# Peptides against a protein of PDB entry 6GMG: the designs that were tried, part 366

Target 1, 331 residues: chain A of PDB entry 6GMG
Amino acid sequence: DSDDRVTPPAEPLDRMPDPYRPSYGRAETVVNNYIRKWQQVYSHRDGRKQQMTEEQREWLSYGCVGVTWVNSGQYPTNRLAFASFDEDRFKNELKNGRPRSGETRAEFEGRVAKESFDEEKGFQRAREVASVMNRALENAHDESAYLDNLKKELANGNDALRNEDARSPFYSALRNTPSFKERNGGNHDPSRMKAVIYSKHFWSGQDRSSSADKRKYGDPDAFRPAPGTGLVDMSRDRNIPRSPTSPGEGFVNFDYGWFGAQTEADADKTVWTHGNHYHAPNGSLGAMHVYESKFRNWSEGYSDFDRGAYVITFIPKSWNTAPDKVKQGWP

## One batch from the design tools (peptide; made by RFdiffusion4, then SolubleMPNN)

Design b2_p29_6_s2 (from b2_p29_6, 14 letters changed)
Fold by OpenDDE base, seed 2:
Structure b2_p29_6_s2 (fold): chain B 331 residues (1-331), chain A 29 residues (1-29)
Amino acid sequence: as target 1 above (331 residues)
Amino acid sequence: SEEEEYRKERLEKLKEFNNKFKGKTEVPP
């Protein structure tokens, strides 16, 4: 019943949010109240508070992806994704580890692979790269200058990303950002843009041509970051959920969390904003809720997912959807 | 645990959502 999604109504620009509710270490609110908060805190364009447009409200209504969508200004493309994978740990555990009681070999391998990803290091890598990009953007008034700056920064840091092809999502990400080209956005001026981060949780076993076991328990070889760069090839991510392991079991295809450009150095203190499901106030799912979670709560994910990627995109500096500091909840 | 229950509830809601979003490919063709 795809037709149950409803666009949240407009909220008055000056309407203050109601207090968020604590929920298992997270701050939770209904989507309408998040819109109120968003208008007060994140809506600013060139320093001016804005009412969330109908289009933005529609984007938001899509749930977890909607939160990232409305704040990034575009539907997530996930092209510039980073993760951290401990290959030595993986190999060692496969060699020396044992399946748990009742655990199949495929389950064991899938679990070991999942556990070999380090969410914190993945996030840190994305932040590192975003910082490099931001330095490259700062005084660049055209794309060529940005790219030159970026290459210089990477060379100075001896970063393996310097060896990426010019057509790589790494180098093409800015020019492929719609808001970069918008007159009221970047206006083709890199110095008007900043790098931002969001995270996607998804399932590794998406290849329909693979074994049923991989689809059920994960593909240990899928969506690994490239050595040195940390780049994840997301081309095979088709939003296919985990296959049921038992009759009646179903899994969700993805989760998205918005980080933006917080400057908090302690990962554990960073706030991640995400939604539970699409807004269906008159449907079985009910109203969409928005959560503001700490990194620990976000990065834990769900059993539905065995991969986490940290994705870099760009927004205009004139937008306040990615402030330096995010306060959890309200007040 | 309350956390497990929350996860379960969220997952149930997300399952219904994701089935509906299967048509929006994140990767442009």
Scores: peptide ipSAE 0.020, ipTM 0.620, DockQ to the pose 0.210; fails the geometry check
Fold by OpenDDE base, seed 5:
Structure b2_p29_6_s2 (fold): chain B 331 residues (1-331), chain A 29 residues (1-29)
Amino acid sequence: as target 1 above (331 residues)
Amino acid sequence: SEEEEYRKERLEKLKEFNNKFKGKTEVPP
């Protein structure tokens, strides 16, 4: 399906971006202009701005996932994912609620499950964990020291993550990060790395062996966070879109939003960067556009998705792809 | 709420405007 995908051309390092345009509370621009912004703002390695490489431009060209890819330095693995689910609300609504007019039971259950997720609490949990990880990284010069620090931090906070297996994605996430091992990255020094966050929207009803109703209206039991930890098992996410409920209907398989490491305490003021589709300037889809959305705009998602996860990964501190402050749009 | 419905409508319009493609492309294996 990506046959028309084209790698955006290189932009001169000194070329300034054109102004972004407002779009439903978001800032929007074409991918080439985002590359210009990226070079001015996010490209810095060891304090020096860099031209986006051909490889990075190729990654970016994949659309929403491309934005996260180029900024995180790796294709999203989604292993360390967090969400918040209100089980009491879910049970109560199922028991006492009723399907709307024309709503099937399966549709009702799927909707109730979707509504039982709290995006803000999920994001908050990811930020909390990222902060713990960053404290553990700060003075750790080897992985063992990092893990020891992490366990101590978790114990001090009485965090349920302290009980996770050593092989869990939580403890293995750093060692499994390519940039951690790179000479010009972490160079196996945890103190050179920092935790960053991105979000994925996806469909719960991906099990091909399940009922058609679950594929159409969602699987209420799928991709729930574990109690106490907030960890979501993402192993069953196969990028399968929602099944059509009517002829001619089609849904997008996923969406990715890049947050990075913003320090803004108010979730509603945080900026999320994402793309619409792969870059196809000569195809039917047209050029890729990049959006910078506030949390409210991002977290609302689309009807294509009934799950949102907030994922932690790591990047070298020498990269500026995850600054403390992100400004929406240009200038 | 009416506000939530309005927000949803705006998002759907944005989707229609910006996403002519019904599927996001993952990295080929």
Scores: peptide ipSAE 0.027, ipTM 0.670, DockQ to the pose 0.384; fails the geometry check
Fold by OpenDDE base, seed 1:
Structure b2_p29_6_s2 (fold): chain B 331 residues (1-331), chain A 29 residues (1-29)
Amino acid sequence: as target 1 above (331 residues)
Amino acid sequence: SEEEEYRKERLEKLKEFNNKFKGKTEVPP
């Protein structure tokens, strides 16, 4: 936790947001104004607007992860993560490609690995799986029924996920969701829950026992999706940032983007909500800003990161933090 | 470009953050 972090003050429930600032396909606003928008648009529980609680404002104040945290209702565990990696492209580029001028072999391999991930296909896979899960949830009134439905759906689609172990994060994700067990949430009824998606950007070279080059330029073999399922083992993600390549250089440990459950079929038209940094209005970083970005802007990421994962979690259907349609900015 | 300006601004803030909080990770309370 940052010593400079401050919890944003409460906003009146009836206060309307100020206009967002458009910036190169993004809509940007200060965190306080996002709270206003959130209360008007996303705060609904059982159809009623709610003031963002102090706890929720505190979660939000953590920056990019805070946006996902407040909307998902829990700190991201990242257990059920998906990506797409083009192994053929990777192998071909390694074989036939050449390092750029001044690029080391390690830099080249790291870059090629990064470029071999397809963010759109990764996102599509997550959406596909979320849809399967939602079908399995729809009429399931206990976990056993949900799991049975899920297995049937996977079998019907000939999905490799059907072969996952019962202890896999894929099957345990629902039961491990706090809001599923809450009386005012799922109340142990799967049919009250829906699958939602967020994305995490992070660094592949997190293994301290690995070479310095991997920590600086990426580990080409780390955090690859399993063939067929697209599942990424996130157990080795410890929020370790990229190592500096030059004196004075520093990288951020992660970025999170909230998608929720938008039904827009065109990935490029989907809206991703994320924050820049923790809220430090009296510190050097300044106030936290919230961005609503199109997929292209989100998926591009930063040089700080060479991996993008699309994670599935669950929220109660009574929450409006993951509406079918998200409008970028205000108004 | 606006994109470049955005990236620069973010990078500056990130650098400042990283310099100030080197080796620290944000952990939920």
Scores: peptide ipSAE 0.021, ipTM 0.615, DockQ to the pose 0.444; fails the geometry check
Fold by OpenDDE base, seed 3:
Structure b2_p29_6_s2 (fold): chain B 331 residues (1-331), chain A 29 residues (1-29)
Amino acid sequence: as target 1 above (331 residues)
Amino acid sequence: SEEEEYRKERLEKLKEFNNKFKGKTEVPP
């Protein structure tokens, strides 16, 4: 029952974290210790450390989504999402491949579709777009200036995003960011904001009107990126998990990972922060744990998911929740 | 492998969490 969720207690601002536990290439710690790290490293507003507020601790307590929530300042809306899909690979495998022993045709098609997504290329596309946006934000003191800069940057790069409608998530993302409008945030000044990235894993077969096979094994045509732009229409993502393929089997509806604005050029060396479950220290689930994973460990995902999206949002530059460098673990 | 077992354990806990929040709608911008 969601009733078992508990807000982690406040940690003293000057309390140092305990060492993280190494876990198969990841760094792991309990949520309270992450709060300590967060206060030392990520809490800074205008260069000053801040104690994590009760509201922020409440957000964090929601698990994997909570990590993204507390660092981005808003619940993920997932509107500006990117992915990479290899259509040629998909067509070739469908034509020349065959189902494995015991694999149904639907299972085969779903698997081939999943394997045709490239997580690394999807991530790189999001980073590319975020970089363009950051250049457009620079020295733009109103939204009009930002949009003009963005269009110029896209035109210069011959990017297909230049053809998006003005009302698209791509152009509307900044104005729809609460922290952009806040007096102590962007204060409607784009130059005070920066683009950041998080990732969501989810299931493609969410359409209840589709076949049972698509719900069990994936919908090969769902949540594909648009050619040229890499944009994924996330409007049909309703957090519906994969349907069970056997009695007693259950799947998770989503997973979230926070990247922020790391400048590490090697994708494999980037750090992704995520949680396991909501904080229930007195319940069956136990205390929430926070993981800092390398891209390889994050992007692998689980069998529960056949899609990975890389989402762009914005935070004030005065926040330190998305530093250029993220160190895995503690110390 | 130990890594696979760890991932499985994490997944099981995540499943329980997400099942409780299946009905949560995204907050409109």
Scores: peptide ipSAE 0.021, ipTM 0.632, DockQ to the pose 0.269; fails the geometry check

Design b2_p29_6_s3 (from b2_p29_6, 16 letters changed)
Fold by OpenDDE base, seed 5:
Structure b2_p29_6_s3 (fold): chain B 331 residues (1-331), chain A 29 residues (1-29)
Amino acid sequence: as target 1 above (331 residues)
Amino acid sequence: SEEEEYRKEEEKKRKEFNNLFKGKTEVPP
């Protein structure tokens, strides 16, 4: 029960982390040890180490979403999300493919839809857009200048995002970022901000008005990216988990992974930080663990989810929660 | 592959976790 959640205790600022545990391409540690690492590596504001505040520790305690929350500085809104979907593959497989033995038509369609998403291309699209945004931010000292720069960059690249409405999450994302408006953050200066990326895994079959089959096996038409832009309408994501297919079966509502602003060109070498569950050291769930996974390990996801979105948000450049290079584990 | 086996094991653990722990990740209000 959520009532068992506990805020991890404060860690001394100078306390060094214990070694992470390697596990099949991942590095794992308990949440308290992650706090130690975070303070040594990611806590820096204007080049100075900071102790993780009680508020930040509380955010972190929420599990996978907590990792993204503490590093982004806000609860994920998921408004600016990208994915890649191969429509031709989907249509071809539906036409020429066959359900597996014992697989229902709905299950087959759901699976085919899931398999038609390309996580790597989705991630690449988000990185591309983040790069464009960062160029637009670099010398912009007000929002108008940022938007003008952004439109110019998009036009130069012949990017379909140039046709988005001014009220689109794409153009409104910066102004809707709390840290942009904070005096010690962006202070309304776009040039003080940078684009960062996180990922969310979730279930497509969330429409209560849809068939039970879609809720159990996925909605093949839900949460597809718009052609050309790659934008996913996340407005219908209500954190509803997959419906059980058998008695006693339960699924998790979502998973979040933090990427930040790594410059590693090889997607397979990028590191994704995520948590397993909320921190309940005295409860049945136990202590929260934090994982640093390679992209392959992250993007594989779980059967709980049939969608992966790559989301762009912004943080102040003065924060070190999204460094150019992330080292997996400790030391 | 070892990775596939790991994935299956992790998925099993997650399922077990979900079954044992109505493991709704708490969504902050």
Scores: peptide ipSAE 0.027, ipTM 0.692, DockQ to the pose 0.671
Fold by OpenDDE base, seed 1:
Structure b2_p29_6_s3 (fold): chain B 331 residues (1-331), chain A 29 residues (1-29)
Amino acid sequence: as target 1 above (331 residues)
Amino acid sequence: SEEEEYRKEEEKKRKEFNNLFKGKTEVPP
């Protein structure tokens, strides 16, 4: 019930966080304590700590998406999404594999499709593209210069993204970023911006016109990355959860994890920040908790989801919401 | 069996999910 959502109260700027608690291999804390950590570590604008504003606290209160929202500065649009899908594995498993005992054909196909996505390779692709974008941004003082640099970088790397249409989310992503246009943000200067990454977990079987089986067990053909580019068309993602397979069963619509711009080369050592649900301290769900998970814990996801996308957006370099190094937990 | 291992893994994930995300509904602004 969205009506139970409450905006967390303001935390004093100088209040230090309480220690995080281990939870299923993750570092966990209540949202209020995350605000404290955020103010100490991530709040910096031009090197100065900032108190999380009421608006930011309100964004955060939305749960997992709220963590990405507050750190990216905008509600996730998911337009520039990447994944990796092993078509050969998929075809081979469909041909040579067999449904498990009690598994329907649709369930088998959905599972095989899910397993044919490689989260690590998807993440790596996003990082690769983000790196290219960052190089293109570095000395570009207008959008035209950025786009020219980007095309050159892609050409040099023989990247299939060079063939994308000028209207593609790939090329329009920067101009469509509110913080790019803000005076205290990018101020229309690409060199003041950097690429950042977050991840979304969601369900493939969202087409209401499709079979019930696809809605229950996944649509094997949905949300596949384009060959060569790795781009995922997210236009059909309407935040529709998996359909119940049994009475009383319910699934969550999505999960979001914030990575930012960590420079850790080992994917397994990267930290992903996410929330469990909207903040409802007086409701049945209780207070929102924030988790800092390693990539393995994040990428495993849940049975609620059969797709993972890694999305690129942009933030001003003056923000510290995406530092090079993220430490898990507190202290 | 591989099937049993899969079921156990899924059960583990489900339990974890229930602990972390049970009842989660997020409405976009």
Scores: peptide ipSAE 0.024, ipTM 0.600, DockQ to the pose 0.298
Fold by OpenDDE base, seed 2:
Structure b2_p29_6_s3 (fold): chain B 331 residues (1-331), chain A 29 residues (1-29)
Amino acid sequence: as target 1 above (331 residues)
Amino acid sequence: SEEEEYRKEEEKKRKEFNNLFKGKTEVPP
């Protein structure tokens, strides 16, 4: 029961983390130890270490979303999401492929759709866009300057995003970021902000008016990126889990992974930080664990999900929650 | 605020997730 959630206690600022343990190619630790690492590595504001506040510890306690929440400074809105879908592969597999033994047509179509998403290309698209945004931010001291720079950058690159409406989440994302408006954050100065990336895994078959088969096996047409831009309309994502296909089967609603602003060019070497469940040390779920996974491990996801999106948001440059380099585990 | 409403909705959903997670592996291989 959600009532078992507990806020992790404060950790002394100078307490060093215990070593992480390997788990299926990941580095894993209990949430309290992650707080210790976070304070040593990610807590810095204007170069000064900070103790994780009670509020931040409470955010973190919510599990996988909590990791993204504490590092981004806001609850994920998922408005600016990117993915890559190979339509030719999808069509070809539907035409030439065959259902596996015992696989229904709906199950086959759902699986083929899932497999037609390219997580690496989706991630690369998000990084490309984040880079464009960061260039637009760098010398912009007001929102108007930022938007002008952004349009110019997009025009120079002949990017389809240049055709997005001014009200699009793409153009409104910065102004809608709370930390941008905060005096100790961006203070309405775009040049004080940087673009960061996180990822969400979720289920495509969320439409209650759709067939039961789509809810069980996925909706092949749902949450596809727009051609050219790679933008995913996330408005219909209501965190509805996959429907059970057999008695007693249950699926989780979402997973979140934090990337930040790593500069590692090789996607396979990037580190993604995520949590398992809410912190319930005295409950049946137990203590929350935090994982630092390589991209391969993160992008694989769970059978609970058939969609992955890469989302852009913004944080103040003065925060160290999104450093250029992330080291997996401790030490 | 829209954010607060979203947060509340997500919190409720996460609670459901966590209950279901009891039967799942903590991390995929």
Scores: peptide ipSAE 0.022, ipTM 0.547, DockQ to the pose 0.049; fails the geometry check
Fold by OpenDDE base, seed 4:
Structure b2_p29_6_s3 (fold): chain B 331 residues (1-331), chain A 29 residues (1-29)
Amino acid sequence: as target 1 above (331 residues)
Amino acid sequence: SEEEEYRKEEEKKRKEFNNLFKGKTEVPP
């Protein structure tokens, strides 16, 4: 079935997009029309509008991850991920709460754990860290200067991230970003880069050695953020979907949403761009659609997932894939 | 490279994901 994936055709550089259609508070369009919008709004490098390349169109064609891929310039590695978990709420609900009628203990615990994650606080933590990183980048012309600035910023804020190991994804993220090393990207100059954010939804019960109940209903202890830092160890995320609870039931493995570097202070007004499935216009799945969702719509997620992470990566400032303001839909 | 291996694995998984996604609501209510 995956063999039906097709790379969307090139769109003329000056072709304007058709209007998006509203859908449950989201703006929706077919992938080809998103390419048109992307070329008009997000394609700019050094202020010059660009046609989406064949490679970029191919990346985009992979669906939800493709939107993040084309805008970040790399396949998501998810190494620098943040979340927020309310331990007190979790403990209190486990102690004082009761399973619903027909709900197993494992199902109850999994649900309570899911509900104990705060997507908004997780997002805010990522934004906070991204802001710190951006300040550290601003006047740094080499990696050493960036790292020194970063440590100073963290110290000034008494941030627990200051205690992370030098080999931590937190400190190594910039140097491991391909666009940082590219001549037409950062050219090894941190001041040419900026931090950006995307989000991943996924399933907690991915351990094959765990109980079937955890695979079906979630692992309450998995993918919790570290206290103080908010960092999530994503090393155990293998893109394994939720196990079926009934015959014929199937779940998807992940969802990705692109935020970039919006400056809107109100989380509820931020726009998240994501796709449904890989582009298969001649196949059973049909054409890929792209959605621009408000945070509320994005953070709601699907029953397929019980975890949300907010991930930081970097792009060149010369790219316009992460503008300060994102307008939902077209026009 | 680790990145290439990761990408290949992710691509495979994404293909599987996409097949299943069509059976889901495209947008949450």
Scores: peptide ipSAE 0.023, ipTM 0.543, DockQ to the pose 0.033; fails the geometry check

